# Ledger of designs, part 120: peptides against a protein of PDB entry 5FRP

Target 1, 225 residues: chain A of PDB entry 5FRP
Amino acid sequence: VEWTESIPQIIATREDISKELNQALAKTFIDSDPRVRRTSVMIFNKVPVTEIWKNITNKAIYTSLLHLAREKHKEVRELCINTMAKFYSNSLNEIERTYQNKEIWEIIDTIPSTLYNLYYINDLNINEQVDSVIFEYLLPFEPDNDKRVHRLLTVLSHFDKKAFTSFFAFNARQIKISFAISKYIDFSKFLNNQESMSSSQGPIVMNKYNQTLQWLASGLSDSTK

## One batch from the design tools (peptide; made by RFdiffusion4, then SolubleMPNN)

Design b2_p20_7_s3 (from b2_p20_7, 13 letters changed)
Fold by OpenDDE base, seed 5:
Structure b2_p20_7_s3 (fold): chain B 225 residues (1-225), chain A 20 residues (1-20)
Amino acid sequence: as target 1 above (225 residues)
Amino acid sequence: VEEVLKRALRRVKLGEVLNS
């Protein structure tokens, strides 16, 4: 009987602790020190998604996470972009939509739009990273056609107008890059053949090969920056 | 060259490259 009487107090204490923790965590996401912000973002990488949803109930934390995608500090921004994309994917896979978590889902559902809108910054480093996380987390490889379509529709269902535009641009770019890679392969095969290299077409193909590589490289960020 | 190709491949779906 005595243990039963302690339960309400324990629950109340637990709620208070949770609230305080959430409030404290919310502050760390907007801390002036990028190291603190980085550490906060890393929580989403170190803690299972189910535990995150369970314990992080302050919507401001999720909103703040999304804002860090446009962080001036490069390392924090890059970490945030990867983290939020992964978190989105994990959430879709593992978290059920309920009445209790509806408000959080409303924020999480904007992650795809948030990411696609980063293309408008017109930064090669950001563009390359967003391309990467789209394939890895937003629209991952899925052999099941129904699941793939469902995932795509889920992603698109919360797009704003700008995100849609970026989506189409992304697809167009993918086709162009794919075509360039295909040409690279063909030219490489040709150039690796001694008879072909000795032909009148040898120098011509070499030039096209170099142009193709240059084009591919021009779309990538400088690794030194 | 290898690095360029590696990074470029991360920007496309492999299936689309093979079908071109």
Scores: peptide ipSAE 0.356, ipTM 0.823, DockQ to the pose 0.334
Fold by OpenDDE base, seed 4:
Structure b2_p20_7_s3 (fold): chain B 225 residues (1-225), chain A 20 residues (1-20)
Amino acid sequence: as target 1 above (225 residues)
Amino acid sequence: VEEVLKRALRRVKLGEVLNS
């Protein structure tokens, strides 16, 4: 664990990380100790993306990072999901596609599919997290239409069949949730009006309000678990 | 209630909610 914690600084200071160090780092991603795995993932958060691409040349490290998205250890998994999504976004923004880094890009380009495939685990916590990283990193808000479309096309261009299916389901869920939120707003406005509450519709709207909230809540993970 | 809404909002694009 201790030596792994020193790696970010080493990567930042050295222009050439030895093959041996890459091999050693690769092993940490599959270490039996979740603390070691966590520390390894954190390298991708602590080191600038440009330095990672420059110094981490072992493909096994990137493939192992992606694999940790299905990690049994919750903390490591959650960290990994956030990390890989962010790394994907940063890579798209900062790393040029060259002949030399083609093999790494082939792995990185699968991150969107990897993330969307996590929906098939059918875990509410994972689902909620994946939703979040999609909006934050994969398909972030972009006011430039051309950039937004380009990003979308980039994300979709490497989807497998399952990822596409998951993507459509994701979009459908967005519509449903947005509709529910819209209803919530309408009901809230109604309920905040004293005259409306005193009307015959008052109790009816209150019930619908509660049902809407329950529906919204049912799609969320229990934060206490 | 606020937490539910906050978390639900993170699952949708804000623009779609406001336009609905």
Scores: peptide ipSAE 0.357, ipTM 0.824, DockQ to the pose 0.349
Fold by OpenDDE base, seed 1:
Structure b2_p20_7_s3 (fold): chain B 225 residues (1-225), chain A 20 residues (1-20)
Amino acid sequence: as target 1 above (225 residues)
Amino acid sequence: VEEVLKRALRRVKLGEVLNS
C-alpha cells in the first residue's frame, strides 16, 4: 500500500520533468545560434516518431519546427524542410489520431500546406527541394489505388487557398517537365543513330536537344549556390 | 547532362514520364 502512495508523486515528478524538458526544448528552436537550432531539428530525425509524439507534448515545439522552414540560415532551412516532410509521413504511418494528440495533429496536418507555400518564395533551391520531398514523403509511390487516393485527400484536406494554387502550379510544372524529359529521350535516340545524324534533320534535332536540356536546367538551382 | 536529367527526374513521377 505504501508504494501506491508514492506513485502519484513519481508521476507528478515525471510530468514536471517532462514539462521542464519541453519548455527547455522549445527555447532551443528560437536560439540565436544556428547550430542550436540545427541540433533541435535533428531530434526529429534521430528519435523514433512514436517516441517524439510520446515525449514532446508542447505544441509550441512543433509550431517552431514548421517556422524553421522559412529560416534564413540555408542549412537549417534545408534540414528542416526534409525533416518536417519525413516526420509528416512517419506520423501518418505510425501515429493514431486520438483525443489526446488532437492538438498536435492539428499542427502536423498543416505541414503539406506549409511546404507548398514555400513555392511563393520563388527560390530555385527551395523549389527543387520541395518538389523532391513531395514525391518522397508527402505523396510517395503507392501501388494501392485506394491508399493513394486516401493519402492525397489527407494532404489536400488541410490546404489553405495559397497551397491549392501552388498545388495546381506544381502539377502543371510536373507535366511540362515530364514532356521535356520525353523529348530528351526521343532526341537522344535520334542522335544515337548515325544515319539520322547524317540526314538533313540532324542539325535540327541537335538544336532541339540542346534547347530541351537548357530548359530542364533552367528550372534547377545552381549546384554552387 | 546526366546531372540535369537526374535532378529533373526527381521533380516528376516516373509513371507519367513513361506514359508520355
Scores: peptide ipSAE 0.358, ipTM 0.823, DockQ to the pose 0.340
Fold by OpenDDE base, seed 2:
Structure b2_p20_7_s3 (fold): chain B 225 residues (1-225), chain A 20 residues (1-20)
Amino acid sequence: as target 1 above (225 residues)
Amino acid sequence: VEEVLKRALRRVKLGEVLNS
């Protein structure tokens, strides 16, 4: 653990990291101790993306990072999902595609597919997290239409078949949730009107309001678990 | 209720909600 914790500083201060160090780092991602794995993931959060690409040249490290998205340890998995999504976004923004880094990009370009495939685990917590990182890192808000389209095409260009299916389901869910929220707002306005509440529709709308809330809540994970 | 709405909003694009 202590050794791994020193890696961010080493990477930040050195222009080149030895092959041996890369190999040693690769092993930490598969360490039996979740603390070691967590620390390894944190390297990608503590070190600038440009330095990561420069100094971490062992493709096994990147592959191992992606694999941790399905980690059994919840906290490590959650950290990994956020980390890899952010790393993907930062890489797209800051790293030029060259002949030298082509092999690494081949791995990094699979991150969107990797994330979308997590929906098939059918875990509410994972689903909610993936939804979040998609909006934050994969397909962030972009007012420029050309940039937005380009980003979308980049994200989709390496999708496998399952990822595409998941993508469409994701979009469909957005529409449904949006509609439910809209209904909630309408019902709330209605219920806040005294005349409306006193009408024959009052109890009906109240029921629909409750149903809408229940539906919205049912798609969310229990934060206590 | 507030928490449900807050979390639900993180799962959609705001523009889509406003246009509905």
Scores: peptide ipSAE 0.356, ipTM 0.824, DockQ to the pose 0.359

Design b2_p20_8_s1 (from b2_p20_8, 15 letters changed)
Fold by OpenDDE base, seed 4:
Structure b2_p20_8_s1 (fold): chain B 225 residues (1-225), chain A 20 residues (1-20)
Amino acid sequence: as target 1 above (225 residues)
Amino acid sequence: SLKELLDNLLKGNEQLKLIK
C-alpha cells in the first residue's frame, strides 16, 4: 500500500551545501574527539529537517548518525538517540518520499529498528531513554486513530526480527508498569485512610504496596547514580 | 544557515584539535 501522503513540499530555496562540506561533515561523525561528534549530532537538532534533507546528501552521514546510538561516550550516545528519534519523527511529518531521496529514506526507515535494538544492550539508562523517545517521537500520542495506526504501521514496516521481539517485550513491560502504577495509586489511597489501615486488610495491603514499590524501583534507573 | 553552522563546526573542530 503506497501511502502517498501529500506532504506539502516546503521548497526551502537555500543554496545546497557543497560536496566538500558534506564530506567534511561525514568525517566529523567518526572523529576521535567526542566533542566533535557531539557537535556534529547537534546539527540535526539545530537545522530544520527540510534543510537537512535538502543539503545533506551524503548517506554516510545518516549511517554514521545511527551508529552513534551505540557510542561508548554516554553524552554523545544520549544526544544521538534523542536526535535520531526526533529526526525520524520530523522526517515522517515533513519530508515527502521521492525517487531522489529514496536512498536516504532507506536509512532513516531503519531508525525505529536501531532504537528498539538498543534494548538488547540491557542497560537501564539506555532502556529508559529509548522508552522516552518512543513515546515522544516514534509513537507519540495521537488522538486521530487513522494517523496513529498509520504511524504504527510505518514504524513496524521496517522492523527486523529483533526489533519486533523488543517491541513486544516493551509493550508487555509497559502494560505491567501501568498495572503496577494503578495498584500503587489504589494502595496509596487505602493507606491514607486511617480506618482502612486499622482493618484486617491493612497489613495485607501494606505488604502488597511494598512489593509494588520494590518492583517499580527495580525497573527504574537509579537517577541518583 | 546550515552552511554557516557547518563552517562554524569545522572551525571549531580545528580549534579543539589545537587544544589537545
Scores: peptide ipSAE 0.318, ipTM 0.870, DockQ to the pose 0.014
Fold by OpenDDE base, seed 5:
Order: C-alpha cells, then structure tokens, then sequence
Structure b2_p20_8_s1 (fold): chain B 225 residues (1-225), chain A 20 residues (1-20)
C-alpha cells in the first residue's frame, strides 16, 4: 500500500514532459493552421537538442516533423527542412545512442533519406534548400578524415534506394557545377585580358562563357520568385 | 523551460483558433 502513494511524487518529479503535453504537441504538428505547425517546428530550434531528446518521447512528433518537409505551405516546409537537418546534425553530435532512445533514433536516422527524397519533387527551390542543408548539416566540412568518413557512412547507412539514387545524382551535379565554376573563372580571366580577346580564340571563349553562364543559371532557382 | 514554451504554444494556439 505504501508504494502506491509514492507514485504520484515520482511522476511529479519527472523532469520529463507529461504524456499529455507530448500528445498535445503531437496534435499541433498536424494542425490545419500553418502558424500552429510553424510554432511547433520552432520548438526544435529554440530548445537544446539534449532537452528535446529528454522530454519529447512521443514518436509521432518526430514522424510528423519529417512529414512536414513535404507540406504545401512553403514557409513551414522550408523551416521544417532546415530544422530537421540541423536537428539531425546536433543529435549526431550530442546524443548518445542508448537502449532507451533507440526508437527515436530509428526515426531520426531516416532524416537524410527524407531530405534526399525531396529531390524527386523536382522543385528548384526545394533542391537548392536541400543542397544547402546537406552541406551545412548533413555532410559539413570536416578536416578530420576519419570523422568525415564516419559521418558519411552514418548518413548513407539508412538510405533507401531512392535516396541513394538522389545521392549519386547530387554528387554528379556538384562535380559538374564545380567544373562549370572553374571554367567560368577561367573564361572570366580570359575575357578580362584584351590581348586574349583579340585572338582567334576570343569568340570561341566568349561563346563557351555564355553557355557556361546559361547552364549555371538554369540550375539555380529564380531568386525573384 | 521546455514546459513553459509548450504551455505558451498551447495557449497561443487556443488564441489563434478563437480569432478564426
């Protein structure tokens, strides 16, 4: 009989957000009002990752966060994409894998696939954003080779077939972009040299320069839209 | 605190629903 009386105190002392609050939060992610959804996503930006993992235990919240990456509302979608990428990176850096958090990690580990799968939407704005978050959060610059490889392997370890396809396409595109930029620089240097421009190669280089610019521009979203 | 943030969020959501 005495142990039953201590249960309320144990529940009250739990620093963990109550089950009720978790359920309430889960509902906000699927609210019809985009402002509500936005505010919910912002929790992941405002609260330290360690506190999120400690207090948000409802799997539906994390699943819903991932689903918002494909929602129709542009602002919420963009926020979500940035948020989940950052959250993934922070989680990898700060959260240890334990038995208790295994189920949440199973969801979080799908974030890279979720992001790479966004390329199939074939939206230039989304593509640019995904490109950005990949370089910023998923596969950031890391001078330590072992850490860099480990991160890469971690990211790839949970890829689905579609994500792998997108990954290869992305890398191929990046190589092409890098090459194009290099050529753009070379052409620009050439064009700035009057002697070179007056040569027989001048018109040829100018043409290649224009083609390069057009190609680069075609891969970029219209900043005015 | 996270709790305070959640409470504020829930209160805010209720207010937003009333304005609609």
Amino acid sequence: as target 1 above (225 residues)
Amino acid sequence: SLKELLDNLLKGNEQLKLIK
Scores: peptide ipSAE 0.316, ipTM 0.870, DockQ to the pose 0.015
Fold by OpenDDE base, seed 1:
Structure b2_p20_8_s1 (fold): chain B 225 residues (1-225), chain A 20 residues (1-20)
Amino acid sequence: as target 1 above (225 residues)
Amino acid sequence: SLKELLDNLLKGNEQLKLIK
């Protein structure tokens, strides 16, 4: 009988330690030192998603993680964007929706909107990164049509109005890029043919090729910046 | 473990604050 009374205290102590650790971790996300913030974000990359969901129960931590997507410090921001996208994908794949984790899921489900809203910053580097994480983590290639549609619906179901607008704009842009690439390939093939280049169409195709190339280049971020 | 990482993080942060 006496041993049974000590178990609640041990559990309570663990819960207390867990609470204290959660509170301490929450503070690190808003630390003035970007190195501290970076290290905090890295926890989400180093620890399995299942362990994170089990042990990190303070909502403020997840909210703070999402806020770092708009961080002024470039390195921290970039890390955060990749981390949150990956974490979202892993969560969808590995974490079941339960009553107990509902509140955390409400936050995590906003990650797609958070990412798509970054397009409104109108920064080429950010746009490129968001494009990348969308294809890698949010809407990855899935050969199973049902799974692909389900993922898409899951992503869209929590969009705000701004995210929807960005989503459509993104897709429209991707279509244009795809079309431009196709034209680029066709033009390149034409230009590789000497007979075609010597034809009356040669200069016209060359001009179109250059225009296409310029358009494609304008959409790419400067690798040096 | 997550706990170990958190402990290391907190210790590291304290050290960083002392250098500032």
Scores: peptide ipSAE 0.317, ipTM 0.869, DockQ to the pose 0.015
Fold by OpenDDE base, seed 3:
Structure b2_p20_8_s1 (fold): chain B 225 residues (1-225), chain A 20 residues (1-20)
Amino acid sequence: as target 1 above (225 residues)
Amino acid sequence: SLKELLDNLLKGNEQLKLIK
């Protein structure tokens, strides 16, 4: 009988330690030293997603992680953007939605919107990084149509108005880039054929090739106006 | 373990604060 009464105390003590650790961790995300913030973000990269969800229950940690996407320190910001995108993807794949984790999911579900909203900063480096994480983590290549559609709907289901606008702009840009690349390849093939180059169409194709190359070069630098 | 990692993180942060 006596050992049964000790179990609740042990459980309570473990919960208390867990709470204290969570509180301490939450403080590190807002530390003035970028090295501390960086190390805190790295926890999400070093620890399996299932363990994170189980042990990190303080909402402030997740909120702070998302906030670091707009951090002034470049290295921390870049790390955070990659980390949160990867964490989102892993969470979708490995974490079930339950009543107990609902509040954390409410935060995690905003990651896509948070990322797409970064396009409004109008920074080339940020845009390139966001493009990269979208293709790698948010909307990865998926040959199964049903899975692909389901993922897309999941990503879009929590978008704010600004995120939707960015999403459409991004897709429009990708279509244009894809078209340009296709044309570049066609022109390159044509130019590699000596017989084709000696034809009356040679100079025309060369001109189009140069235009395409210039557009691609500028697009890698310019947000699609 | 995650606990060990967190403990190490906190200890490391304390050391960083001392170097400042």
Scores: peptide ipSAE 0.312, ipTM 0.867, DockQ to the pose 0.015

Design b2_p20_8_s2 (from b2_p20_8, 14 letters changed)
Fold by OpenDDE base, seed 3:
Structure b2_p20_8_s2 (fold): chain B 225 residues (1-225), chain A 20 residues (1-20)
Amino acid sequence: as target 1 above (225 residues)
Amino acid sequence: SLKELLDNLLKGNEYLKLIK
């Protein structure tokens, strides 16, 4: 709808968003119509992070955004998970911590914990999405060791107990996946060599290759293994 | 004005609820 697309533009172009507008926006995040809620989430997606922090000062909006991660409406939930992860990353990169924005940061700093806690819902689609946003936004590839460690410590510093448990389980799973991929590569190289395939080890390696593929296909979204 | 913007937002939301 044309008007829905105009909302992010309005927020981005205005220097000062009034208290009344913030209150109105807060209400849209809890609207009974999922289309309205979706539009509200899209504000965080389409408006620059610096403009969001400048103009959206109502705590209820940020809290409501986080709550939508557990939304029953699939499309809204999926959008929210991606949006809040990206918003967290952008905030860390672009927003300085000040006295004025301290209370908002207290909410934003809980995003990693909120995301990791989604693993306990035990939904395959949610697990896959959380895996994805962790690598893309929460703990992205960083070649600088100091920056990488700093980001990791920042993410962990606000974890609850359940989030820590989930984090360790996730990492353990990723290590296993990494080893499996390495084995897959080795097996693939072996199988591509005709001399090796004709050897006595050929059938054995083929079997291991198939098992590895099956494991990779079935286990990628399992947070408990 | 702010009032106009709010009115437009509210009208837009109402419109969304009326359409499928």
Scores: peptide ipSAE 0.240, ipTM 0.845, DockQ to the pose 0.013
Fold by OpenDDE base, seed 2:
Structure b2_p20_8_s2 (fold): chain B 225 residues (1-225), chain A 20 residues (1-20)
Amino acid sequence: as target 1 above (225 residues)
Amino acid sequence: SLKELLDNLLKGNEYLKLIK
């Protein structure tokens, strides 16, 4: 009888989140109230990645997090996209791959593919957000070539066919954007030079400038929408 | 702690359900 009374204390002293808490958390990700879902996602932003990996062992929670990337509620979706990208990056940097966490890593390794697949929704706001998190978290600037290549290979290693297609399309678009920006700068310099504007090429350059601006604008979401 | 956050989350959710 005495040993039974000690069980609650032992459970309370265990740093691991109880199975019950994990189950409760899993349910919150699929709650009908978007405020509840939002709060659940925020846990991944408020808690250190090492603590999450240690205490959240139910793989269904991670799967549910990834699923929210396609949620109807805009605010929750946007939060989820940022959260999972950041979580992926932090995990790569801070969490070692072990036999014990292999199943969780199998889910986390699909985050890049999950994000790139969002381009198929063909929503400008989503596209811009995905672009942003790719540069910030998935493929950040890395001056060390070996580290940069390793990160790239890690990201690509779990791509499905659709993600690869999206990846190539994204890169092609980025090259075009970079080129357009470069031309925009050149045109702007030209237009600011009075001597150049008075030349026979003035009207031609102005037309090209306007076309470039229109093209750039078409790829950007209206902040007012 | 994560545990405290989870407890707060669960309490908050219960509260939200009552306000509905």
Scores: peptide ipSAE 0.317, ipTM 0.878, DockQ to the pose 0.015
Fold by OpenDDE base, seed 1:
Structure b2_p20_8_s2 (fold): chain B 225 residues (1-225), chain A 20 residues (1-20)
Amino acid sequence: as target 1 above (225 residues)
Amino acid sequence: SLKELLDNLLKGNEYLKLIK
């Protein structure tokens, strides 16, 4: 019976933000003003991941965050994509999976699929950003083989069919890029040799070099946009 | 703190709506 008397004190000491505050925050993610939406997303960048998980308990907030990845406002969208990828990575590293946070994890675990599905928009700028966040946050460099495989399996385990398709396409593209870069290097070495350039192979290699460069450049977005 | 950030956010949003 004595343990019940301590409950009010424990509740009072909880640094959890109020339900009302959570509800208010949830509304800001769907506000018509992009500045409001931007500021809301920035909370996830400014506050430690552990504090976010502790205090933001309304699942609608997380769902809304993920939805912003497809919004029309470019700046907010780009911010959201980076934010959600980073948040995913930090969550995997710092947040334990418990029964209490299961519902939130169910949402967070969809972030990889959400990101890979952005490839279907077929926008070069978005593609580049998704490529970047995949290498930086989703599948970062990991020298430990077991950890690397575990991370990969974690990412893949929540993929939908579309995400799998885009994943394979992405990897195929990366292989092709790697191959192209390798050729570029070889061609460059050849072109730096004067004797080689004066040979009958010179013009052929030069042509291949140019084709390789053009192909590589075609995958880049216009920075002026 | 997160609470302070949220409070500031909400106040800021109200201000933004008023100046529109």
Scores: peptide ipSAE 0.315, ipTM 0.877, DockQ to the pose 0.015
Fold by OpenDDE base, seed 4:
Structure b2_p20_8_s2 (fold): chain B 225 residues (1-225), chain A 20 residues (1-20)
Amino acid sequence: as target 1 above (225 residues)
Amino acid sequence: SLKELLDNLLKGNEYLKLIK
């Protein structure tokens, strides 16, 4: 299904950057200094998406950006994850698919898979960040049903097997979390009622409350660390 | 402009390498 969404081509009339600059930029993404890599990633945050697509034509830059999602340096990795997710979303919203940019789109379309594959690292901080960028950029809140479904289908259309598995696992976990939060709220209301607390059900509810809190706490990264 | 940003980036990177 070729979804021809006519994205208005905002042709930013900026001069194309030279091939030399593209090559230089590509090198910075693999620089040994994490500060250099960080600064390179920040370009994608500072420059409008339309200008990036117009001027950054070296595929290696985009590929390197995606690779930094697994960067050893925490700050660079975290920045990269946020950046690539945002860039993906902005690209979907602002960049038309053309014959000329097809090769870049082939890379960008792998961003969702790249992000979902990060769950296999089994790092709580990474998981939390991936959760965050999914809700913020990949599958943001959209009141229009057609747009929401279209976005979802777009995201899923380029999933590899591992990404699909991760996606289903994520959703299952979110359902559980939602349920737990709902129960937490109910328990909290119950516990705040003195009459209810003094009832025979008080200790039972308190126990369930504590179990719920423990479960929630175990699944969330300590924001204080 | 992106060009200016890239130029600044490259200059900055050179500086960072010198202070190591």
Scores: peptide ipSAE 0.310, ipTM 0.877, DockQ to the pose 0.014

